# Designs tried in a protein design run: peptides against a protein of PDB entry 7Q4I. Part 23

Target 1, 281 residues: chain A of PDB entry 7Q4I
Amino acid sequence: HENSTIAERLYSEVRVLCWIMTNPSNHQKKARHVKRTWGKRCNKLIFMSSAKDDELDAVALPVGEGRNNLWGKTKEAYKYIYEHHINDADWFLKADDDTYTIVENMRYMLYPYSPETPVYFGCKFKPYVKQGYMSGGAGYVLSREAVRRFVVEALPNPKLCKSDNSGAEDVEIGKCLQNVNVLAGDSRDSNGRGRFFPFVPEHHLIPSHTDKKFWYWQYIFYKTDEGLDCCSDNAISFHYVSPNQMYVLDYLIYHLRPYGIINTPDALPNKLAVGELMPEI

## One batch from the design tools (peptide; aimed at target 1 R67 F199 W215)

Design b2_p14_7_s1 (made by RFdiffusion4, then SolubleMPNN; from b2_p14_7, 9 letters changed)
Fold by OpenDDE base, seed 1:
Structure b2_p14_7_s1 (fold): chain B 281 residues (1-281), chain A 14 residues (1-14)
Amino acid sequence: as target 1 above (281 residues)
Amino acid sequence: DVLEKAEKLLKELT
């Protein structure tokens, strides 16, 4: 028997809407496996596509398919959320159909923050945007106020937000959010370890797995280590997770237990005022 | 595009 009392409390107090970036060709291949694994732990789960799928709960956005339309799809997804779902959650997660997310760890990170604070979290990259931007693949989460500012203030103004649907989706939303004073938060834990990851666990956990010249080391906003110190004990997301690996991760995280080891959660931090961030480490 | 670069690397590592 598992004691989930704190997780249940956070499920109620830190409501998360997860929207999944997908396409019609991936509804059965990828998206349904998100729905059957980590997506079931969101307060609300929506699949954003170009075709409707009632079995999946997929929405047909008025956009074309292809990598050149990802920015267009992101804009339409948040417009749809703002119109239909802005009061259904406090926080709004974007993930890909090959992103795996530990939603309880995300709620823990978000707990002290007000959803009325204009902030978003993810794996922060340093190029192109002064305050940084969040990696698209690792997934990123906006506060309710961040969504409001994005849709109401940024999107209607071509000077603040790119009107064309071309460009790198994560960079473009990062520019738009900066222009409306949405803060790029620090998602690291109290030990300075990352929580959102743009690759599979193996790529982060194995020392010297990548060349030091690899672009990732130049893009990461905060210093990061390889090996076991790469990742928070309360890590939130990994990218490029295959459908089969999603079920493996679900088993390892939620079912497999070493007998006789009991994890006691840390105490919840104090709640922050509106507009207040956690101190930098 | 950061995503494109990551995908290329993954293809090389797998």
Scores: peptide ipSAE 0.028, ipTM 0.713, DockQ to the pose 0.182
OpenDDE base, seeds 2, 3, 4, 5: peptide ipSAE 0.019, 0.010, 0.009, 0.024; ipTM 0.511, 0.491, 0.559, 0.680

Design b2_p14_7_s2 (made by RFdiffusion4, then SolubleMPNN; from b2_p14_7, 9 letters changed)
Fold by OpenDDE base, seed 3:
Structure b2_p14_7_s2 (fold): chain B 281 residues (1-281), chain A 14 residues (1-14)
Amino acid sequence: as target 1 above (281 residues)
Amino acid sequence: STLEEAEKLLEELE
């Protein structure tokens, strides 16, 4: 038996719409497994594709498939959300069909923030965008105001947002959001540990013989440690998670318990005013 | 994503 009273409260107060980037070839292979695992913990779950799938709840966006169309798909996805679902949630998560997300930990991070604050969170990278941008693979979450600014103010203006569908999806949305004064937030916990991860847990937790020349170390916005101290106890996401690994993670996080160990949650922080951010560490 | 592209490039270089 478990007590989920706080989690249920946050489910009601911090509403999250999750949209999953997928394609028709991955509906059965990948996306279905998101729906059967972590996606069921979102307040609203939508799969953004190029083909409709009623079993999956997939939306057919007017875009082509392929890596060169990911930016186009992201633009159309947020346009669709703004038109149909902007009031269905407070926060709007983009994830890939191989991203695993602990939604409760995301709600905990987001709790103090107003959804009317123009902010978004994820794994922050430093290149290309002055304030940084959020890694596409780790997933990123926009406030309701951030979505409004992106769709209403940025997308219609070619000077603020790239009109072509080509380019790196995460970089391009990062540029657009910066141009409409949506802030790239700090998703680290109070100990300075990351919460959004662009790789599987194994790659972050085990000091890999990653050459110091590995691109990731040049891209990460905040300095991070390797090993067990790399990751928050309240980590939010991991990328490159296979369908089988999603079920393993779901079991380990929500079902498997060490007998006699009881986790006591920290007290919720005070809510911030509109436009206020948590101080950077 | 930039990450996926970068990883693919790294895999191709290995």
Scores: peptide ipSAE 0.029, ipTM 0.683, DockQ to the pose 0.249
OpenDDE base, seeds 1, 2, 4, 5: peptide ipSAE 0.027, 0.026, 0.026, 0.026; ipTM 0.681, 0.687, 0.682, 0.676

Design b2_p14_7_s3 (made by RFdiffusion4, then SolubleMPNN; from b2_p14_7, 8 letters changed)
Fold by OpenDDE base, seed 1:
Formats: sequence, C-alpha cells, structure tokens
Structure b2_p14_7_s3 (fold): chain B 281 residues (1-281), chain A 14 residues (1-14)
Amino acid sequence: as target 1 above (281 residues)
Amino acid sequence: DILEKAEKLLKELT
C-alpha cells in the first residue's frame, strides 16, 4: 500500500476546481474520459459546453460553438464559476478535453501561494503580452483573487478586456489579467524545469523532434531544453492527449510501480504571504 | 502531425 498522507493533506489545503472546455460533439468522445481519469482528482470538476449534460456534469453556457467562440466561452465560464463556485475552491484550472493533468503536482506547486494573491500559472509565452500569457492548450490555473479581478474588474471594462468573442483565447485572457495586475507566475520547478506542456510528452522528451524554426521555440518565455531535462519530475500537464492515452497515463503514473523503488517526497516549502511570489530561479 | 495541427490552430485563433 502506498502512503498518500501528504497528497490527502494537499487535497484538503489546496482545493482545485477544474473546468474543462468542451462541446456537445465531444461529451462522449473526449470529455467523459477526462472525468474517468485525471478529472476525478480535482476537488470539483465542471465541463463547460453549449449544451447541458447531467451525466457528464456539463454546463450550457450562452455561447456558440466553433474555434472563433473560445474566448467567449472562457469569459462565460469564469462568470459562471464566480457566480456559483468561487468559494468551492482556492484555485481554478482551465483545461481542454484533450489535456491531461497530474493534479497532485499542481497542488504541490501551488501550496506556498495564497489564493488571495492575484496570480496565475501555466506554460508562459512571451509574445503579445508584456508579462507573458499562459498557453491555452497546456491549461492554466488562476487563484481565487485572479478570478475575482478577471470577472469583477476586467470583464465589465472594454478598455481592460476585449468585449467581443473573437481572438486567441489565451492571449485575450492574458491581456485582461495583466490589465488588472494579475501576475503571470513562474511554474518551473527548483531546477528550472517546466511543468505545463502544450504538447504530448513524446514531443518534449525526444531531442531534435522539432525544427528550431518551429514557432514554439520563439513563443516560450523561459529557456527550455529537449530530452529528459525538458520536464520536471513533478510535471503538471500535457496537451493533445487522446482518450486512450489518458488511460495509459493514468496506469503509468498511478498504478505501474517498479518493485523496490520508494519515492520520498521533498519537504513542503514555507507558505508565502499574500502578494508574495517564489524567488526567480 | 500534432505539431502541424497546433500551428494551424494557432494561426486560426490569432
């Protein structure tokens, strides 16, 4: 039997609401597999859609479907969360229905931070937003205060937040959050390794898998390497994960064990005061 | 290719 005492403690102290961006055509094809795998480890799991599904626990947002409506869906999703669920969690994760997340690793990263600190985390990109923005595909997590500022201060003001539903969803929320002084945090571990990834593990782990001219290398905010040093031992997310791959990852991460190897977790860091961030690496 | 799909998606959203 594994000792999960620390994970159970973090489950209670670092409460995470996960909302999944999906659509009615993907409820059965993709979203239900999130619910059956990593989504069950969230404190609360909600699927944001254009149609209600009681079996999935999907919410029908007042938005149209299509790639051009993703920004609109994100705005309505956070409005819904603020109205109904702002006190149900400390942190609020956006993920796609093909994102896989190791929620325990996210809780570990978030543990020192106050949910009253206006901060959000993810895979940070450098273009378009001065402080950077978080990649939509890798998923990103807002503090409770960040959600409050986004919904109450940013969304009602067209000068701070784009009123129409067009544009890149991750860029637009990044602009809005910057305009209300929500900080784009550093999600890297103590070794400078990334935790949120906009592609499958294979694309990050295999050296020279991508050409150096590939847009990703121009977009990343922090320097990163390929190979085994690409990724934290406590990595949080991967994108473009198929439904079948979600079950494989669940098995490999939570069930498959090399006999005789015992992992001892590092000590938890000290908690930060409200408004404080971890030192830059 | 997943990378190609990602590039296409980004171009469509920007």
Scores: peptide ipSAE 0.026, ipTM 0.708, DockQ to the pose 0.885
OpenDDE base, seeds 2, 3, 4, 5: peptide ipSAE 0.017, 0.010, 0.016, 0.020; ipTM 0.516, 0.511, 0.532, 0.656

Design b2_p14_7_s4 (made by RFdiffusion4, then SolubleMPNN; from b2_p14_7, 8 letters changed)
Fold by OpenDDE base, seed 4:
Structure b2_p14_7_s4 (fold): chain B 281 residues (1-281), chain A 14 residues (1-14)
Amino acid sequence: as target 1 above (281 residues)
Amino acid sequence: SILEEAEKLLEELE
């Protein structure tokens, strides 16, 4: 038997709304599989699209499709969330329809933080934004206050937030959030290991003699190693996960168990005051 | 683009 008491507690205390970036062509191909796997562990799951889909719970945002419209879709998605769902959760995760997320691990990371703290988490990149920004593909999570500041303070002001819908969505939201004093948090665990990953597990876990000139090494905000030490035992997300791999991950993480091995969870940290962040590692 | 480079890398890993 499995004891999920702590997970259930965190489910209630750390409410997460997950919105999935998708498009009509991917409703059946990708988004449906998110809904059938990790998305079911969100407190609220919404698919942001350009077409409504009642079966998927997809919302038709007033945006065009294509990679050049991702920033526009992100802005409209958070506007929609603020208008309809801002009190339905404490934290608001953006993920792609090929992102896999272990929501329980995210709740664990978020537990000490107040949702009224203007902060967001993800895989932090260092270019373009002074405090860094979170990689779009790895997914990023905003506190309720961060969403409020983004929608109410940043979006209406062209000096604070790009009005054009073009550009890299993760960079642009990062700029906007910085301009309204939303802090780019550190999502690493106590051992300094990352939790949000912009690639599949294989890429991070297997030491590949990747070209040191690969852009990723220039973009990561925090120094990271390859191999098993690359990733937290409480990793949160991976990107470029195929629909089939989502089911594999679901099985491996939630069903497959080595007989006789019982993991005990770490104690929950103390809650932080509003505006307080965890100490730097 | 960053995404294109990432996709190429992923294809090589598969």
Scores: peptide ipSAE 0.017, ipTM 0.629, DockQ to the pose 0.170
OpenDDE base, seeds 1, 2, 3, 5: peptide ipSAE 0.009, 0.012, 0.016, 0.015; ipTM 0.528, 0.488, 0.503, 0.584

Design b2_p14_8 (made by RFdiffusion4)
Pose (drawn by RFdiffusion4):
Structure b2_p14_8 (pose): chain A 281 residues (1-281), chain P 14 residues (1-14)
Amino acid sequence: as target 1 above (281 residues)
Amino acid sequence: EILDYSQELVEEDE
């Protein structure tokens, strides 16, 4: 048994809309498993694709397939969400079909922040954007105000926002958001452990590549060696998670527990004013 | 294999 009253209260207080980037080849192979595991825990779940699908109720964006159109799919998905869902949620998560998200921990992190604060959260990388950009695979989440500025202020101005549909989707949205005064939030916990991860848990708990010019150690905005200390007890996301591993993480996180060890929740911080972030770690 | 694959993607993006 489990008492989930606290999480149910946060479910209504911190509405999270999750949109999943997918394509027809992945509808049954990957996107289905996201819907059956962590997707159903979002306040609203949307599959953004280039074709319709009965099972997923997928939205067909006017965008071709291929890695060269991922940026186009991101722009069209946030335009669609602004057009049809801007008042349906407080927070707007972009995730791939190989991202795994503990949605309850996302509501825990977002609780103190005003949806009117222009901010987005994720795994923060240094290159190409002064304030940093968020890993597309680890998932990143925008405030309602961040979605308004992206669609209303950044997309109509080609100098602020790349008009072609090519490029690294996460780097481009990082540039458009910095250009419209959307803050790159700090998603680490109060102990400085990460919550958003671009790899599976093993790769962060046991870093095999050892600071040997590997891209990750150069890209990470906040320096860490990782290892067994890498990860928060309230971590939010992992990536490169196979469809089978979605169900395993669900089982180990939500079902399996050591008898007699009761997780006691840390108190929720007080709400913040518009434009305010938590004290820096 | 995942780490090598991700490295290739980063290089392609660059």

Design b2_p14_8_s1 (made by RFdiffusion4, then SolubleMPNN; from b2_p14_8, 8 letters changed)
Fold by OpenDDE base, seed 1:
Structure b2_p14_8_s1 (fold): chain B 281 residues (1-281), chain A 14 residues (1-14)
Amino acid sequence: as target 1 above (281 residues)
Amino acid sequence: SILEKAEEIVKERE
């Protein structure tokens, strides 16, 4: 029924390791459903936890549980990846156990970039970090070189990276990455529409007439609108997606088809040199 | 609600 030739090519050429932030209480409730839906489309899928789970393929990191330990877990997760999996992929995605990701769209965005370019992508926020940082909930993806710089150059130096495990996880990694010259990329499509989203599709697609004082509008790095123009046709991620909604999204995106409508993908862009970025819109 | 989720995000950033 489907021609997946281009998707298969990108699966081979743009290898993605996905690591999922979870905890033992959510292994069965949430993480398992990631594994059964979008996580199966990653080249490698690892669940980072405080307890081992062989059925889930969860790793027990030497960290405590709780929101105050998320930064500690992120540091240990990337240390583990660098030690065991740095050559298993070209790009390394962090996601929560309630994040949904369309991996094919992420590969499309990443295709022109070299994994040796020190860059990472996500939903960019402007406070606290000069170049911006990527929202933790929307998920963010590091190049192989970005992971190397984070683990080898940033983490061992308390002046470059916070040694304590406290703080906002996404802000702290953003500070560390900036300090080792990892660039905060622009994940918007050619029309200027976002691809990584910190909320469910409903909250982005439907104008809520939210007060302009809502924190999100003050945090977003690039100006964005609500409604149908909010989101790329090649959107990558959404947050606060329940386990049930993951199966619904999987059905709608990969199975449900309007009969007689055929989508032809755009041509792939030219590959960039090492260190080169796409021009900002 | 969006607001409830926003509060959760803010708490994570404290």
Scores: peptide ipSAE 0.031, ipTM 0.727, DockQ to the pose 0.514
OpenDDE base, seeds 2, 3, 4, 5: peptide ipSAE 0.007, 0.025, 0.028, 0.026; ipTM 0.407, 0.690, 0.713, 0.693

Design b2_p14_8_s2 (made by RFdiffusion4, then SolubleMPNN; from b2_p14_8, 8 letters changed)
Fold by OpenDDE base, seed 1:
Structure b2_p14_8_s2 (fold): chain B 281 residues (1-281), chain A 14 residues (1-14)
Amino acid sequence: as target 1 above (281 residues)
Amino acid sequence: SVLEEAEKLVEERE
């Protein structure tokens, strides 16, 4: 009894390719659960691994496994996307195999933007990169132009992009993107609430007596509050979501409804010109 | 990433 007309429109107009960072040991443990839950709502879903898996639709990238190779895997993943899939979508999401994404909310955020605008979105952190960079765990989404600039302009130049496969993946791509004038966008909603989250909902929603010295508070680019006002009603992603929690979230978000409450979506904003961004709050 | 490791450590402590 639900009306998905606007979601269907956005599915067609805001095409998203989701690539999932995974490894062979996680194909069955984690990645398949992404495929069975939120990943099915992407226009295209690809698992980037070191081994091919036809059941999962996993690609074997020419990289080793381990945390020290995450940057290498990201570079090869985007090279693969550019070579094979650059026209299959307008936006290109990186997520981990324990990231949960509400793709409809991402399409809503991205709707006004041109995919030819050199921009990317995620949970913005302030250290190391002047304009900021997007947290790897929360997932980040590049425009088609951002992917082009990354692969064609940044990656081939060691002065613009780190040639080694070591380093913090999210920081390194952030540096590369800044060096080719890809803008770190503001993913916050009109109320200034975040949409991409590097932790599970519980950690954001419940004021944890986390020491004010917790690194996260020093890393966030935009000041955020804890509690119910922490998160947009149109939140996009959460990290450290277990396979079981993915199914729970799928149920809660897409199936569970309070009887008698009908949510009418806000009107879509006007589309922006190429190179134009929404005003920061 | 190193940041992800830090994130995991926080989750394990909470």
Scores: peptide ipSAE 0.025, ipTM 0.693, DockQ to the pose 0.188
OpenDDE base, seeds 2, 3, 4, 5: peptide ipSAE 0.021, 0.022, 0.019, 0.025; ipTM 0.645, 0.656, 0.656, 0.687; seed 4 fails the geometry check

Design b2_p14_8_s3 (made by RFdiffusion4, then SolubleMPNN; from b2_p14_8, 7 letters changed)
Fold by OpenDDE base, seed 5:
Structure b2_p14_8_s3 (fold): chain B 281 residues (1-281), chain A 14 residues (1-14)
Amino acid sequence: as target 1 above (281 residues)
Amino acid sequence: DILEKAQKRVEEAE
């Protein structure tokens, strides 16, 4: 009874490779649950680890474990993707093993863009990088051209990209991408609502009257509000999602239906030329 | 608390 014709079209036309940041201790505890929920809707799903796991499809990258190696793991992950998988997709999503992603909504956002446009999307933060950078926890997606520029032009040059494996991985990749003219895109919908979120839905939807001194309000690139206007109806990602919550979200988003309500999708926008971005809101 | 955990990560990045 469900019509998924448009979603199937976008699955074919907007191909997404998802790579998941994980470690051997989280293969069974977290990563497996990504594979059994939202990860199955990616065109290609790879888990980036320090140990190989054939059941999970985990790759052993030549990096150590720990927070001080996350930047090193990100660099090696994109090197691996470029060498083995650069033509397997049009867009390349980084997510954590506690990130939940609605891949259909991401394909909808990406549809008008050329994968040859040097651009990436996510939850944009304003500190440290002039054009902004994308929050690591919310997940961020690079075009094929952005991956090429990162691996071929940025990584080999210590003046453009940090050679050490230390530092905040999301800030460091943001610096590298800016230095090779990869644009930090605007992921907001036509109403100015965000699509990538660094927290669980509850923290964004419920006005907590958080102190204006809370770091998030100082870091967010675009002004955002709490409550129902916080989040797009076509939201893409949430962070700090437990394994059990992933199954709950899968049920709520893909199975639970209010009887008698039919949602008709909006028409797809026109495709943009290479190098062209959507107008800023 | 998720918010506290997130705050610590930001402080470590600074």
Scores: peptide ipSAE 0.164, ipTM 0.837, DockQ to the pose 0.737
OpenDDE base, seeds 1, 2, 3, 4: peptide ipSAE 0.116, 0.118, 0.125, 0.123; ipTM 0.824, 0.822, 0.825, 0.824

Design b2_p14_8_s4 (made by RFdiffusion4, then SolubleMPNN; from b2_p14_8, 8 letters changed)
Fold by OpenDDE base, seed 1:
Parts: C-alpha cells; sequence; structure tokens
Structure b2_p14_8_s4 (fold): chain B 281 residues (1-281), chain A 14 residues (1-14)
C-alpha cells in the first residue's frame, strides 16, 4: 500500500545509531516501549543504563543512578559508542526513554550534511553557551566527527570538558562541544519551523496565551510561535511521551491514513561539502 | 495552564 523507496534509500545512506538514556527501574516500564515503537526504525538501538539487560539490549555503564549522574552517563555512553560503534552509523542520537522520534524526518534533515562535518542538532537553547546548546529532553544528534571530537579531544581535557559528573547534562555537553568547535546546527525546516520539541505535541500545538515569563520562551534560541505554525510537517521529536502515547503516535503516524490523500515528498537537497552548513533562515 | 504543567514536569525531572 505504501511506496517507501525514498525512506529505504535514506535508511541506507543516513545511518543513525540511537542510544536511549534509561535506568534499571525503567527497563520494563518505559525503555521496552521505545524498542517496540520508534526505536525499531533506527539502524542501531542501544539502551544506556547502569545494569545489563539482554532482552532490552541495555549496556551497563560504570556510573551510579540518580538525576545527578546524567552527565556521567552521557560521557560514558559516548565513550562506549566511540569504542564499539563509531563506524556502525553516520549520526548518533541521544534520546530519553520518554522521547518519541520520527527517524525518517531526522534522516531527511541530516541528508545534505557530511558526517565528517563537526555538527550536532536538536532543540537549541541560548543560555549558558554562546553558540547555544541542545535541549536534553528533545533529544540531540551528533555527527560521527562530533562524537570523535567529544570523546578524543574534549573529554580528556578538564579545561575543555567538566570532569565531575554533576551539572545539567545538556548544558555540559554543549560547553564541551563548543570548546572543540563542534557547531550547534539549525534544525528548523525551510519555513523556519522547529523539528525537535522538549514537550508533548499538545503543549506546542495549542495556543495557551502563555505568560512570556515562562522559562521556555527565554531559553529558546530561535523565535517560535504556538499553534499549527509551531511545528514542521517533518517534525522529528517530542518529549514527555508516555509509553501508551508512543503506541498512539506510532499508529497515527505510520498506520492511520486519510483515504484518497497522497503525500508526495519534496525533492532531496544537494549534498553539502565537509564543513558546510545549510544557510540560516 | 499547559505551560504550568510543563514546568512541573521539568522540575520533577531535575
Amino acid sequence: as target 1 above (281 residues)
Amino acid sequence: SILEEAEKLVKERE
């Protein structure tokens, strides 16, 4: 019923390793539902935890549990990826066990970029880091070169990367990446609409006439609107998605179809040279 | 509000 030729091509040409931040208490409650939904569309899926789980394919990282250890887990996760999986993919996505990702839309965004370009993408926030940093909850994706620079150049140098495991995980990796000249990319579509979202679709789609004092509006790097214009038609991720909602989203996005409506994908853009970025909108 | 709920969720994850 479906023509997936372009999606299959991108699956082969834009290889994505997805690693999921989780813990032993959430292996069955949350992580397994990622594996059964959007995670199956990654080229490789790994769950990063403090305990091994062969059924889930979870890795036991040498870190403690707790909210204060998220930065420690991120450092160890990328060290593990670099050692074992750096050639298994072109792009490396971090997501939480309550993040939902449309991997095909991410491949579409990444297609023109070289994995040898030191760049990463996500929902860009402006505080603390000059070039910005990517929100941890929305998920963020590093190029292969970005992973190399992070692990080989940044992590071993306390002046470039925080040695302690404390701090906000997304801010700390953002600082480290900036210090090794990994660029914080623009993930917006050609219409200037965002693709990575730190909240559920409902929170972005419904105008709440929210107080401009809400922290999110002060943190967002690019100006964004609420309502239908908030989100790209090719949106990539949402956060705070419950296990039940993951199955609902999977059904709505991949199974439910309005009869008689055929969507034709836009043409793929030209590939960029190494080090080249798409022009900012 | 939806945003107030979002703030609560973020704080719970900190």
Scores: peptide ipSAE 0.020, ipTM 0.637, DockQ to the pose 0.374
OpenDDE base, seeds 2, 3, 4, 5: peptide ipSAE 0.010, 0.018, 0.020, 0.016; ipTM 0.500, 0.605, 0.626, 0.596

## One batch from the design tools (peptide; aimed at target 1 Y128 F214)

Design b2_p15_1 (made by RFdiffusion4)
Pose (drawn by RFdiffusion4):
Structure b2_p15_1 (pose): chain A 281 residues (1-281), chain P 15 residues (1-15)
Amino acid sequence: as target 1 above (281 residues)
Amino acid sequence: DPIFEESQTLAEEIE
């Protein structure tokens, strides 16, 4: 058994809308499994695709397929969410169909922040954006105010926001958000451990590639060696998670427990004023 | 590890 009263209270206090980038080839292979595992724990779940689907209730964006249209799908998805769902949630998560998210830990991290604070969170990378951009695969989450500025202020101005549908979706939204004074938040825990991860847990717990010009060690904004210390007890996301591994992570995280070891929750921080972030690590 | 090969290729394409 489990007492989930605290998480149920945060469910109503910190509404998270999750949108999943997918395509018709992945509807049954990947997107279904996201819906059956962590997707149902969001306040609202939306599958953004180029075609409709009964099972997912997928939204068909006016955007072609291919890696060259991922940026177009991101712009159209946030426009659609602003048009139809801006008051349906406080926080707006973008995730791939191979992202796994512990939604309860996302509500824990977001609790102190005002949805009116212009901020977004994720795994922070250094290149191409001065304040950093968030890994698209690890998932990134925008405040309601960040979504308003993106749709209302950045998309209509081609100098601030790339108008073509090509490019790295996460780098482009990083540029549009920096250009409209949306802050790149710090998602690490109070001990400095990461919460958002672009790889599976094994790759962060046992880093095989050893600082040998591998892109990850160059891109990471906050320097870390990772290893067995890499990851928070409140980590939020992993990526490159197969459809089968979605169910395994669900089992090991939510069901399997060592008898007599009770997780005691850390106290929630006090709410922050509009424009304020937590003290830096 | 195919994940590292794929991710490395993607990083290079971005560059």

Design b2_p15_1_s1 (made by RFdiffusion4, then SolubleMPNN; from b2_p15_1, 9 letters changed)
Fold by OpenDDE base, seed 5:
Structure b2_p15_1_s1 (fold): chain B 281 residues (1-281), chain A 15 residues (1-15)
Amino acid sequence: as target 1 above (281 residues)
Amino acid sequence: DKVYERAEKIAKEIE
């Protein structure tokens, strides 16, 4: 008796390819649980690894394992997507194997934007990159045009994009994208609340959970509050979500209902022209 | 290295 008409429309009109960063040791421990929960709501789901796994739909990228190879894996992942899947979706989400994503909320945010607009979204951080960059752990989503520019224009040029595989992957892709004029978008809702989060819900919802000297408060691009106002009612992602908590979140978000309460969705905004962004809040 | 410093801060405060 659930009405999902609008969600089904957006599934068709706002196509999302999700690629999950993982490694062979996490195929069974973590990645499998992404596939069995939120990953099934992507239009296409691919696991980027160093070993092939047909059961998981994992791709073996030509990279080594370890934290120092994350940037290399990101570059090869997007090269693979561009070569094989660039027309299979309109938007391309990077997530970790411990990231949880509400894909319907992401489609809602992306709906007004053209995939031909060079833009990407996520949890924006202010250091190192002038326009900001998106936190790797929270996940970030590139338009089709952003992927094209990254792979075709940025990656082949060592002056625009770091050629070696060292460095923080989220900072490095942020630098590359800025150098090819891909815009770091604002993912906040109409109330100014964030949608992409680099921690679990508890860490954002509970006031004074962290010290005010915690690095996060110096890194966040847009000033945000803790507590109930921390997070959009249409939040998109959380990080450091355990495999068990993914199933809990699936139950809470998609199954558990307060009897007698029906939430009516807001009207969809008007679509933007190519190159146009939403007005500033 | 700013990237290294960031990584250390994350490791110390999140883990």
Scores: peptide ipSAE 0.024, ipTM 0.671, DockQ to the pose 0.101
OpenDDE base, seeds 1, 2, 3, 4: peptide ipSAE 0.009, 0.011, 0.008, 0.015; ipTM 0.503, 0.473, 0.461, 0.590

Design b2_p15_1_s2 (made by RFdiffusion4, then SolubleMPNN; from b2_p15_1, 5 letters changed)
Fold by OpenDDE base, seed 5:
Structure b2_p15_1_s2 (fold): chain B 281 residues (1-281), chain A 15 residues (1-15)
Amino acid sequence: as target 1 above (281 residues)
Amino acid sequence: DKVYEESQKLAEEID
């Protein structure tokens, strides 16, 4: 038996639409496994593709496939969301078909924020964009106001947002969002630990796993440690998660329990005003 | 994209 009263409350109060970046070749291989695991905990789940799939709930966007079209697909995905789903949620998560997300932890992070605050969260990187940008693979979440500004103010203006479909999608959306004053939020917990991760848990949890010259250490916006202090106890996402590993993570997080240990959740923080961010750590 | 290229290399090493 489990008490999920607070999680159920947050499911109702912090509504999340998850859109998954995929392609027709990955509908059965990857995307289906997202739908059968963590994706079922979103308030709404949509797969953004180039082909329709009614079994998956995949949308055919008017874009080609390939790496050079990811930015084009991201633009069309948010246009589709704005046109059809902007009132179906408060927050809008982009994830890849190999991203795993603990949606309850994301709702906990987002709870104090107004959806009318122009803000987005993820794994913040420092290059190319002055305020930083969020890693595409780790997934990033936009407020409703951020989506509105992106689609209505940024996309129609070639001076604010790249009109071509080429480029790194996460960098390009980061530039567009900055140009319309959407804030790159801090997703770290009260201990300064990250919540969105561009790699699998093992990569972050094992000390000295990577060389200090590894690009990640130069790109990360906030200083972070490896080992047990790498990751929040309320971590939100990991990337490069295989389909089989998604089921393992679902078992470990939602089913496996150490007998006799009961976790008491922290009290919810006070809600912020529109435009207000959490205090600096 | 440097991030994408290096991340793919890393993913291949982790898998």
Scores: peptide ipSAE 0.027, ipTM 0.681, DockQ to the pose 0.145
OpenDDE base, seeds 1, 2, 3, 4: peptide ipSAE 0.030, 0.025, 0.026, 0.025; ipTM 0.691, 0.665, 0.671, 0.671; seed 1 fails the geometry check

